# Peptides against a protein of PDB entry 3H8D: the designs that were tried, part 39

Target 1, 122 residues: chain A of PDB entry 3H8D
Amino acid sequence: DMKRQQRFFRIPFIRPADQYKDPQNKKKGWWYAHFDGPWIARQMELHPDKPPILLVAGKDDMEMCELNLEETGLTRKRGAEILPRQFEEIWERCGGIQYLQSAIESRQARPTYATAMLQNLL

## One batch from the design tools (peptide; aimed at target 1 Y32 E89)

Design b2_p20_6_s2 (made by RFdiffusion4, then SolubleMPNN; from b2_p20_6 with T4I A5I E10K F12L E17K)
Fold by OpenDDE base, seed 1:
Structure b2_p20_6_s2 (fold): chain B 122 residues (1-122), chain C 122 residues (1-122), chain A 20 residues (1-20)
Amino acid sequence: as target 1 above (122 residues)
Amino acid sequence: as target 1 above (122 residues)
Amino acid sequence: MEEIIEEQEKELEEALKLLE
């Protein structure tokens, strides 16, 4: 059902190795999530010292957020929610289209709004 | 019809008096708009050197953006669109609830999504 | 209130810088 609400979120994170360092030594990464209704469809992580991480439902479930949207509290965290394009622009620049496409072709991707939109794009 | 798409936008502006000054002397203001479908419902302006300006459809038509949403090009301007809460938080902090309420009570406000939501809130 | 806007812009800019 593509009538589900699509919601996107971004929050900063500090690398585990930097958690106990001085603020100037805590390099910030960014955690992104796309929720297709209550369930995550895509996750993305920007890091200061390594390539971005792309994750898609079905393929990467074990590496993705295990909480449903309500459990995350993201909807209640001020400043966390972002516009679709704020997610998609980063997703595209990180090669997300190709990543998701490959996941679909390999039969690893769980059908989501994201997979449907990609099918429309291609 | 409250089935219209509610869209919110924010763009910076430079005061006319500062247009020809050096960059360091151009104090930035912020222009906000709430579009209820194709037509503006609320407008708000943050200024560095004066109180915020609040404007509501019906009451303040002559001071508000005269362009419909499509004419503004805001939907095509990257970074201009914002989340509803990004508008509403500023609106609330600027006294927008009371401003709109007064406009309704004085029979100056044109019915919009904003007026309907206020009626639901009160 | 302007600080709120600046914060949002900074967050986006910081994110984009990580992609460069």
Scores: peptide ipSAE 0.025, ipTM 0.544, DockQ to the pose 0.620
OpenDDE base, seeds 2, 3, 4, 5: peptide ipSAE 0.025, 0.021, 0.020, 0.024; ipTM 0.541, 0.528, 0.523, 0.537

Design b2_p20_6_s3 (made by RFdiffusion4, then SolubleMPNN; from b2_p20_6 with T4L A5L E9R F12Y E17K)
Fold by OpenDDE base, seed 2:
Structure b2_p20_6_s3 (fold): chain B 122 residues (1-122), chain C 122 residues (1-122), chain A 20 residues (1-20)
Amino acid sequence: as target 1 above (122 residues)
Amino acid sequence: as target 1 above (122 residues)
Amino acid sequence: MEELLEEQREEYEEALKLLE
């Protein structure tokens, strides 16, 4: 059994309120995704004006990307795919380890590569 | 048993003959490496003035990087690490599949992640 | 590929600034 491929992506976004502003007045946020095989396992959002958002599969499905990896087109978007560490470093700085751990302990997390790796670390 | 981590790197190099030339007269080459765990599995060199060089573990050990991954410092060099596809695309364009296959068939290749993956493909 | 790497570096740095 081959392990599912882990792939990570990052894309910038502009706030809806800034959509029609001049470029200099558009503050960028950053959207991150971790896909465990075809399905999203973790999502993260960096915002210019509010705290980071952390989302994990199972617990936060309603707020996360509902598209499978192929449907997102992320694999075809130049510059979107990032190294695992480029995701994990931000995840860690945002408190992702504690967030995912809490989701596991509360039995809200769906088992993913991310949950397994965290369990290996703890 | 956790599978060994596959990591890929790319760094530019300047030809020795161009070392002391003005920047505009220095033609860049590109050095690529695939590490299967701590040890190099494949190496590749793009040159401005000669054909690409392909090297595989076992067959070409004498011509390849002799340092283990940690000793190279590549993991600490910002911008050096690349995605697997960024290596594989160049590898394929340079005829790497055929090169590695020939090394396997001649029993010159050391078993690596690369040899295993090729065998899975063929 | 060089251009892609530079773009990714810039995006990473901008992202980090949001955490500082």
Scores: peptide ipSAE 0.070, ipTM 0.538, DockQ to the pose 0.730
OpenDDE base, seeds 1, 3, 4, 5: peptide ipSAE 0.064, 0.062, 0.022, 0.065; ipTM 0.540, 0.543, 0.506, 0.554; seed 1 fails the geometry check

Design b2_p20_6_s4 (made by RFdiffusion4, then SolubleMPNN; from b2_p20_6 with T4E A5L E7K F12Y)
Fold by OpenDDE base, seed 5:
Structure b2_p20_6_s4 (fold): chain B 122 residues (1-122), chain C 122 residues (1-122), chain A 20 residues (1-20)
Amino acid sequence: as target 1 above (122 residues)
Amino acid sequence: as target 1 above (122 residues)
Amino acid sequence: MEEELEKQEEEYEEALELLE
């Protein structure tokens, strides 16, 4: 079960309002995903104009990527895959540990590698 | 044995001759390493002025990094660690598969994760 | 390759800037 491959991805996005601006005026956001095997476990969005969005499987399914890993094409997008720590450092800075912990305690979090690792740390 | 953590690193280097040149005139090379647990398994060097250097444990020990992974400080150098594929793609393009295969066939290669994986592919 | 490393560093820095 926890033998599943853990993979992490980051891709930039441009705000819709900046879509037609000159490149220097397009403010980038960042979309992050943690996939526990084929399924997303955590999603994180850094925005240039609002607080980070943190999402965890089971709690936030409707707001998260609905595609399995292969369907996303992320594994084929050069530069999209990142190291675990590149995800985790941002996750931690955004309060992701507390967010996931709260989701576990409220029985909202679906069991994933992320929930298991958190439970090992606590 | 093959439960060891496989980690990959890349760092730039400036040629000694360019050390005192202006930044725009410093030609970068790239140093790559694959660590099989604490010990280096493969090393690769991309140079701006000469062919790539490929090195494998057991065969090229005297030319490779003599420090174990923790001693290198690479795990603490931000931006140094890379994904396996970021190493392997360059390794493959440099003829690393053939280089390692030849080292195995000549009994020069020390058994590592890299030798095991190659043997699985052949 | 060089551009890829620089890009990754830039992406990390840009991400951190969004958290400030």
Scores: peptide ipSAE 0.074, ipTM 0.582, DockQ to the pose 0.756
OpenDDE base, seeds 1, 2, 3, 4: peptide ipSAE 0.061, 0.058, 0.022, 0.022; ipTM 0.582, 0.579, 0.556, 0.480; seed 1 fails the geometry check

Design b2_p20_7 (made by RFdiffusion4)
Pose (drawn by RFdiffusion4):
Structure b2_p20_7 (pose): chain A 119 residues (1-119), chain B 122 residues (1-122), chain P 20 residues (1-20)
Amino acid sequence: KRQQRFFRIPFIRPADQYKDPQNKKKGWWYAHFDGPWIARQMELHPDKPPILLVAGKDDMEMCELNLEETGLTRKRGAEILPRQFEEIWERCGGIQYLQSAIESRQARPTYATAMLQNL
Amino acid sequence: as target 1 above (122 residues)
Amino acid sequence: ALSFEEVMANATPMDDGIPS
């Protein structure tokens, strides 16, 4: 029913902007858009646990901008293939995280919940 | 979900003559494919030593890869799949819009998602 | 979770994979 689009933004800590390149610890921010709305958000950090977020339970913590108002489709190198998102998501325990939110009625139905519930 | 049937692939390559040269002397080229479902709709090649090759379905059937998407194994090759814009950027720089527009005007281009996309643009 | 603006302000360079 809707186009699935995935984005990745590598980032460094704000405290690392003016250190030498070897001292800049990298992280990665990810987003899965189910149409205009984010279904999943994922953050890999060099200094704390991975942040996994799903539509519904985590609306307050997730990016609140829809796809058009982010400008992500306009940023070079930002969009990634579905497998580039799914591989990282699975390694972070994302399947169990989304399943847990589904069973406790905390998950908003999206293309992501439909995929886990099907298989 | 015509858009979901669209798949794009890129294979970097070098000539055999450059196989054992230093990495800085390996003149790379790139082969590309746009699959409209099981069939290649557009094929593109950037070469280090000759003009770019642009091929469209219908007009260029003899010159294009004859295998369908499953027969190629490209969906199983690591790093081969690219986003549509990664294909389109190169296709445009090569004069691919003019090449596809001409094939459509000469009616040589077989209707595909690619011809449908160019027509919606015009 | 980081804010979107914070992520953008601290974005590192990215490779878009497109040959020049």

Design b2_p20_7_s1 (made by RFdiffusion4, then SolubleMPNN; from b2_p20_7, 6 letters changed)
Fold by OpenDDE base, seed 4:
Order: sequence, then C-alpha cells, then structure tokens
Structure b2_p20_7_s1 (fold): chain B 122 residues (1-122), chain C 122 residues (1-122), chain A 20 residues (1-20)
Amino acid sequence: as target 1 above (122 residues)
Amino acid sequence: as target 1 above (122 residues)
Amino acid sequence: ALSLEEILANELPMDDGIPE
C-alpha cells in the first residue's frame, strides 16, 4: 500500500571485534534501515574496511532485521530516525539501485515502496 | 495553504565571544527554523548559559530570518535539515506552545501551519 | 550483516547538542 508511512533510521556503531581496542583503533560503522509501514524494506551497513552490505526484503530476509518497526524501538530512539534523502543518498552511492533491480529481475524481491519507486524511475 | 511543504532545519553555532577561545572553552548553541513553504514560521535558539529564544512569524519578524527558504541555502547545506519531530520536541520543551498561543491571543501571530496545528490541538 | 541487537549493543552516541 502506497499510503504506508516510509521511515528511515541510522545507527553508528563500533564493530564488536573492536570494542576492547584503544579508541584510535576502533573503526566506526553505520547501520541503516528503511521501513515500509511496519516492515523493513531495505537495510544497509557501511564499514570502513570492507564493501557496503546491501539487503532487500524478500531476497535477504534471513540477514535483515526480523522485528517490526514498533518492536525495534527505533521510533523511540533519540537521533535514530533520518530523512528519506539521508538514506537514499547513501543507498545510491553503495550501488543500491542496481542491487534492488537485480533482485526484482531475479524474482527475489518482495514488493515494497522501494521496488515501486525503482519501477517508476526506470 | 495546508498543502505547503513544512521543512525544518538546525545549525550549531559558537558564540562570537568564544570564537578565539580554546576548543574546550567554546560553548555550542543551536539555531532552529521551521519554514511553512518559502517563509519562516518559527525560529528558536538554544544557548548553554541563557534561556532559549523563541520567535514566531508576525510577532517577531524583525528578529527572525528575513530570507526565504531558497535564499538561505539551508536546503543545500548538508546535515542542516531535520525531521519535524526533532524541531517539535525542542519547541515543546522550551515552552513554544504557550509562546505561540500567547502570540495568537494577542493578535500578533501571522497565520501559518504552526498556528493552524495549535488550533487543532486546543 | 549484524543483527539489530548487535548494532544497538555497540552503538555510538549521536551528538545532537541537546541535553538529556
């Protein structure tokens, strides 16, 4: 349903393996999520020393957040929510358009707001 | 017009008196703005050592940003735009509801999205 | 990919300049 609220979130993190290192050796990553209504549509991780991780609903369900939006507590987490463009800019830079397109073409992607928007763009 | 886009912005600032101080002695403030279409509706400043400054269109025009939204360049400034709730939460904490209500009752407030929303709440 | 639980357990603060 195109009337569903689209909400975007971002969490900076230190890799679990770096938690006990000196501050200068802690590498910061970024976790991103797009929720199409209550359910996740896209997820993304930025790491300083490896390629970005891109995930789309239907294809990557086992690797994505399993909780609905309310269960995550993200809406109540101060500073976690971001503007749509803040997500989309990074998504585009990471090759997210091509990734989602390939998932659609392979019939792996679940229909979401993200798939609909891509179909409108192409 | 209720169809006008509501956009919110935040910019950190260092007090002019602290510009030449060591980093540890620079106190950061925050400037906030709500634009109802091209025109500012509300403005707010947070200071670490004085009460917040609250400003509403019509009443405080001489103390508010005189530029329309496009002229400010805020839409092109990375990280300046914020979610509506990020503005409203601070506005409420600073007594903005009461401030705007008083401006309406005194017939000083110009009608904006902000005045309309307050009227719906009360 | 990390789980949301792992991300939250290793979260860094976002400095928004607003006192809690």
Scores: peptide ipSAE 0.375, ipTM 0.688, DockQ to the pose 0.597
OpenDDE base, seeds 1, 2, 3, 5: peptide ipSAE 0.358, 0.363, 0.359, 0.360; ipTM 0.645, 0.658, 0.657, 0.655

Design b2_p20_7_s2 (made by RFdiffusion4, then SolubleMPNN; from b2_p20_7 with F4L V7I M8L T12L S20E)
Fold by OpenDDE base, seed 2:
Structure b2_p20_7_s2 (fold): chain B 122 residues (1-122), chain C 122 residues (1-122), chain A 20 residues (1-20)
Amino acid sequence: as target 1 above (122 residues)
Amino acid sequence: as target 1 above (122 residues)
Amino acid sequence: ALSLEEILANALPMDDGIPE
């Protein structure tokens, strides 16, 4: 049983390329993160005009947040933290279960709370 | 140590007297609840034009939600559930610590997760 | 994927639902 605190965060953003466009042309994205204790376990990006980006620890380390939770400042950013279900609902819609399952089966996923939960579910 | 799940909820409301007013004249209030397992432990109401209302189990039972958590339907209401800190921040700002402490000292508070946490803090 | 730094630099105001 995992004793580490599971914390989830969400940040809406405008893509850097759209920053200087007219407001109507600024496309809104959503950045999501799941931290299993101090380290990120899952990361996700929603974009209005391209497929979601799903990332899992171990497999996608080079594309994921490299900072520990305290270094990110996310715990101190008002409104950034979300409930587990607010993350999981989007994760599931984006095919996160299948993505993480494949990462486990290919032995690319680092063991986390997320991998443990999925293994219990399947 | 408390094994019951602690869940927190927030619902905006318009005062009954304002229900039929123009939208600009509808003053928005906020209803907050802390459930310690199935039963409410703390309740709070923010109003735009009067002092906050603080309520604690045992002392204020007659003024608090009488339904258990499942009966309220709050767990099924999208956006109603909030993080613990989202409740506690407002609770603290409204003088909730002192209110609950006084209820404990007067032996009016029913033992809850909230009373236990406060006793650990003081 | 964007870095967290890029996300934060381009972050929109977040609505935490806490009244002022």
Scores: peptide ipSAE 0.394, ipTM 0.703, DockQ to the pose 0.800
OpenDDE base, seeds 1, 3, 4, 5: peptide ipSAE 0.393, 0.392, 0.388, 0.390; ipTM 0.703, 0.703, 0.707, 0.710; seed 1 fails the geometry check

Design b2_p20_8_s1 (made by RFdiffusion4, then SolubleMPNN; its pose is not in this set)
Fold by OpenDDE base, seed 4:
Structure b2_p20_8_s1 (fold): chain B 122 residues (1-122), chain C 122 residues (1-122), chain A 20 residues (1-20)
Amino acid sequence: as target 1 above (122 residues)
Amino acid sequence: as target 1 above (122 residues)
Amino acid sequence: ELLEELEKEEEEERKLEEEL
C-alpha cells in the first residue's frame, strides 16, 4: 500500500577505531534509513574514509537494519528524523538511483515505496 | 481530500526596528507555515519581545499569507522546510491546539487537515 | 565533500534549534 507513511532518519556514528580518540580525531560517519511504513526500504552509510554504502530491501536484507521502525527508537530520538529530500539528495549523489534500478532489474529488490517511485520515474 | 500533501516551513525574520542595528542587536523572529496542499492552513510567528502569533485558515485569512505554496517559493528555499513535528512542537507550546479548537467551536475555522486532525483527537 | 556538507548542515540546524 502506497499509503504507508514514508519516514527518513539520519544518525551519526563514530568508527570503532576512533572511539577512544580525542574528539577532533573522531571522524564522524552517517547512517541513513528510509522506512516504508514499519519496515526499512533503503539504508545508506556515509563513511569518512571509504565509499558510501547503499543498501536496498530484498537485495541487502542481511546487511540492513533488522528492526522495525518502532523497535529502532528513531521516532523518539530527537534530531534523527529528516525530510525526504535530505535523504534523497544524498542518495542521488551516492548513486542510489542506479543502485536501486540495478536491484530491480536483477529482480533482487523487494517491492517498496522506493522501487515504486523509481519505476514511476522510468 | 486528506491525501493532500502536508508541508511545513520556517524562516527567520528581523524586526523592522532592528533592520539597521548591529547584528548582535538584531533579535530574530521566526515565521512558520503549515500548508495543506497548495493553501496555508496555519501560520505561526515567534517574536523576541512579544507573545507568539497564531493564525488559522478561515478565521485569520486577512493576516495570513495570501500566496499559495508555489507562489511563496518556500519549496525552493533551502533550509525553509521543516518536519511536521518541528512545527507541531512549537504550535503546541504556543497554545495552538486550544486556539484552533476555539476557532472550530466558534465556526470560524475553515476545514483543513489541521482541523480534521484536531477533531480526530477530540 | 558530502560529509563536510552534512556536518555544516547539522551544525546550522543545531544552532537554529538552540534559538527556538
Scores: peptide ipSAE 0.167, ipTM 0.777, DockQ to the pose 0.844
OpenDDE base, seeds 1, 2, 3, 5: peptide ipSAE 0.165, 0.165, 0.162, 0.165; ipTM 0.776, 0.777, 0.775, 0.777

Design b2_p20_8_s2 (made by RFdiffusion4, then SolubleMPNN; its pose is not in this set)
Fold by OpenDDE base, seed 5:
Structure b2_p20_8_s2 (fold): chain B 122 residues (1-122), chain C 122 residues (1-122), chain A 20 residues (1-20)
Amino acid sequence: as target 1 above (122 residues)
Amino acid sequence: as target 1 above (122 residues)
Amino acid sequence: DLLEELEKEEEEREREEAEL
């Protein structure tokens, strides 16, 4: 299981309400994903107008990316892939450790690389 | 051997001749490194005024970074670490594949992750 | 602010990539 490639991605998005505004008035949000092999393990969304959205596999499947990694085209999108630490730093700052921990404790989290790493750190 | 962590870094540099110029007149070069575990495997330098410098372990040791990865402080320098593809794209564009291949064929290249990967692709 | 930090980081990266 731990042989699976861990890959991380970040893409900006513009809010629907700002789509037709001038570029300077388009406030960017940020979409993050952690893929454990072909499957998403964690998703995170930074919004300019609401709290961060944190999502973990098993708990939040219906709200997360439904495409496998290859289907997303993220691996082919220039500038989309990020280093593990670039994801983890934001994840930590957004309370992702506690969020994932709670999902594990409630038996809602699907076992992933992320759940395994957290269990090794606790 | 293949269990070693592969890490890649990029840092800008300003030419000595431009050090005291106005910021707009300071032409940046770029220093790249591939570390195969703690040891450098490949180095690449992009200069604004001369051809790229390509260096491989075993062949170019005296011209390459002499510090192990931890000694460099690169792992602690924000924005220094890059994805493998960010290194490889520039390496390929600069003729790095042919350079490394020639170093292998001449028995000058020290065995690294880079030499192993190239041998798998040939 | 996380968004401001990310915006700055992206602008820096775009400038760096344009220099390559």
Scores: peptide ipSAE 0.178, ipTM 0.760, DockQ to the pose 0.900
OpenDDE base, seeds 1, 2, 3, 4: peptide ipSAE 0.176, 0.174, 0.174, 0.174; ipTM 0.757, 0.755, 0.756, 0.759

Design b2_p20_8_s3 (made by RFdiffusion4, then SolubleMPNN; its pose is not in this set)
Fold by OpenDDE base, seed 2:
Structure b2_p20_8_s3 (fold): chain B 122 residues (1-122), chain C 122 residues (1-122), chain A 20 residues (1-20)
Amino acid sequence: as target 1 above (122 residues)
Amino acid sequence: as target 1 above (122 residues)
Amino acid sequence: SLLEELEKEEEERRKEEEEL
């Protein structure tokens, strides 16, 4: 249903290995989520010491956030919500279009707003 | 038409009297705009030395931005676009609900997404 | 890098919010 609200979020995180280090030695990563209504459609993680992680609903459910949007508390976290373009710009730069396309072609992707938009683009 | 895209923007400005001062002596204001499709629906200005300015379409057309959305270049200015809540939070704190309501009741407000949303809220 | 860009944007956003 294309009538569902699309919401995007970004929060920083510190690596487990850096949690107890001095602030200057903590390398920050970035966690991104796209919610299609109450359910996550895409997730992305930027790391200081490894390649970006791209995750899409259906294919990567076991590695993605299992909480619905309300359960995450992201809508109540000041500064967490971002504009669609702030997600999509990074998604594109990290190869997200190709990743999602491959998941659709292999029949691994669950239909979402993201899969529908990609089908309109290609 | 509720199908029009609602977009919100915020940009800083420096007072005319401070434009040639040292950076440390420049007091920053904030300019906000809500566009209902291509046309401005609400405008708001935060000033360091006077009360907030609230402006609504129909009532305050002569004091609001006369440019359509594309003409403003705001969609192309990095960091200018904001989330709806980032506008609404400040609008509410500045008395925008009461201001728009009064403009509707006095038949000064042009019907916009903003007027429709307020009618649904009250 | 992407991370450096995001760190800069986050700092700029924080500064802007403090001025509101």
Scores: peptide ipSAE 0.150, ipTM 0.753, DockQ to the pose 0.843
OpenDDE base, seeds 1, 3, 4, 5: peptide ipSAE 0.148, 0.149, 0.149, 0.150; ipTM 0.752, 0.752, 0.754, 0.755

Design b2_p20_8_s4 (made by RFdiffusion4, then SolubleMPNN; its pose is not in this set)
Fold by OpenDDE base, seed 5:
Structure b2_p20_8_s4 (fold): chain B 122 residues (1-122), chain C 122 residues (1-122), chain A 20 residues (1-20)
Amino acid sequence: as target 1 above (122 residues)
Amino acid sequence: as target 1 above (122 residues)
Amino acid sequence: DLLKELEEEEKEEEELEKEL
């Protein structure tokens, strides 16, 4: 099970309200994903005008990317893939450890690499 | 041997001649390194005013980083570490495959992960 | 500010892409 490849991605997005503004007036958000093999394990969204959104598999499935990794095309998108630490640093700063821990304790989190790693650290 | 961690880094540099110029007039170069475990295997330098410099362990030792990975502090420098493909894409575009191949054929290249991978592709 | 840090990283990557 834990032989699955762990891959991380980040892509910017422009808010819908800023879509038609001049480039200098477009506020960027950032979409993050952790894939545990073909399936998303964690998702995170940084917004310029609201708190970060944190999502974990099993708990937040309806709000997360529904595509498997290959279907997303992220592996083919230049500059989309990031190092594990580039994801984890932001995840930690956004309270992701506590969020995932709470999802595990409430039995809402689906077992993933992320849940296993957290259990090893606790 | 090939159990060693392969890690890649990229850092910008400003040309000495531009050191005291205004920020907009400073032309950036880029320094790249591939570490095969603690030791550098490949180095690459992108310059704004001259051809890329390609360096391989065993052949170019005197021109390459003399510090082991931990000594460089690169593992602690935010934004320095890059994905393997971010290195390899530039390496390929700069003629690095041919450069390394020639170093192997001339018996100048020290055996590294890079030499092993090239031998697997040929 | 996470967003400012990411904006700086993006600018650095864009600068790199122009040099390639």
Scores: peptide ipSAE 0.187, ipTM 0.784, DockQ to the pose 0.656
OpenDDE base, seeds 1, 2, 3, 4: peptide ipSAE 0.182, 0.185, 0.183, 0.182; ipTM 0.781, 0.781, 0.781, 0.780

## One batch from the design tools (peptide; aimed at target 1 I11 C65 T72 L74)

Design b2_p21_1 (made by RFdiffusion4)
Pose (drawn by RFdiffusion4):
Structure b2_p21_1 (pose): chain A 119 residues (1-119), chain B 122 residues (1-122), chain P 21 residues (1-21)
Amino acid sequence: KRQQRFFRIPFIRPADQYKDPQNKKKGWWYAHFDGPWIARQMELHPDKPPILLVAGKDDMEMCELNLEETGLTRKRGAEILPRQFEEIWERCGGIQYLQSAIESRQARPTYATAMLQNL
Amino acid sequence: as target 1 above (122 residues)
Amino acid sequence: AAATALRTWSIDLIRQALAEE
């Protein structure tokens, strides 16, 4: 029913902007858009646990902007294939995280919940 | 979900003559494919020593890879799949829009998602 | 407060990445 689009933004801590390159610890921010709306958000940090977020339970914590008002489709190198998102998501315990949110009625139905519920 | 049937692939390559040269002397080329479902709709090759090769379905059937998507194993090759814009950027810089527009005008281009996309643009 | 900070951070990260381009 809707186009699935995935984005990745590598980042460094704000406190690392003016250190030498070898002292800049990298992280990665990810987004899965189910049409104009974000279904899953994922953050890999060098200094704290991975942040896994799903539509519904985590609306307050997730990026609130829809796909067009992010400009992500305009940024070079930002868009990634579905597997590049899914591989990282699975290694973070994302399948159990989304499943737990589904069973406790905290998950908003998206293409992501439909995929986990099917298989 | 015609868009979901669209799949794009890129294989960097070198000539055999450059196989054991220093990494800086390995003149790379790139082979590309746009699959419209099971069949290649567009094929593109950037070569280090000759003009780029642009091929479209219908007009260029003899020159294109004959295998369908599953027969190639490309969906199982790590790093081979690219986003549509990664194919389109190169296709455009090679004159691919003019090449596809001409094939459509000469009616040689077989209708595909690629010809449908170029027509919606015009 | 923490949820607002994370949300703001996500938006700021996108804006910063766009501006750096």

Design b2_p21_1_s1 (made by RFdiffusion4, then SolubleMPNN; from b2_p21_1, 12 letters changed)
Fold by OpenDDE base, seed 1:
Structure b2_p21_1_s1 (fold): chain B 122 residues (1-122), chain C 122 residues (1-122), chain A 21 residues (1-21)
Amino acid sequence: as target 1 above (122 residues)
Amino acid sequence: as target 1 above (122 residues)
Amino acid sequence: SAAEARRRRFVELIREYLAAQ
């Protein structure tokens, strides 16, 4: 449903191994989420010391945020919301297009705005 | 075409009458733009001393920004880009839904992402 | 599982982020 609002969020995290270190030694990672209306469509994790983690609805439901958008409280947290391009640029750089495409071809991805957009692109 | 990127921008302006005044007497207005891909779809002006100005593609072409998105340089101006909701909230508050709806009904609005979304909403 | 742990960590991260400000 194209009338659903697409909203994107990013929040930082410090890896567990760095939690007790001095600030200068805490390498920051980033969690990203794309919500298609109230439900998450894509999730992405940028880690300082390992490859990005990409997750798509349907395929990766068990690993992704189980909270709907309202439950996250992200919409009420200033600074958490990002522009669509801020998500997409990283998503593309991380191979997200190929990842989602593969999930669609394997019939693992549930239909979302993201899947629809990819179908338009290809 | 739903694959076109929707981008929104806001920049301040000082009214001509205040151009030569002391900073404390310069009332700031705001210029807003919605680009549907490279072309402007909606424009909005918040003035300190008059009602908002709403403009939609097709109907108000002569009054709207004639530059395509790249020509504006807005994408290269730090702080100019805003979230879709930051535009839409003001748009709605200013009566933009009704304005665009009227333009559609009168067959003055050219098809854009904005017109399509409004059709989905109604 | 690792998958469930990741999901939980995300929720916790959100909560921590929200609480930090």
Scores: peptide ipSAE 0.145, ipTM 0.558, DockQ to the pose 0.807
OpenDDE base, seeds 2, 3, 4, 5: peptide ipSAE 0.145, 0.117, 0.098, 0.028; ipTM 0.556, 0.501, 0.483, 0.550; seeds 2, 5 fail the geometry check

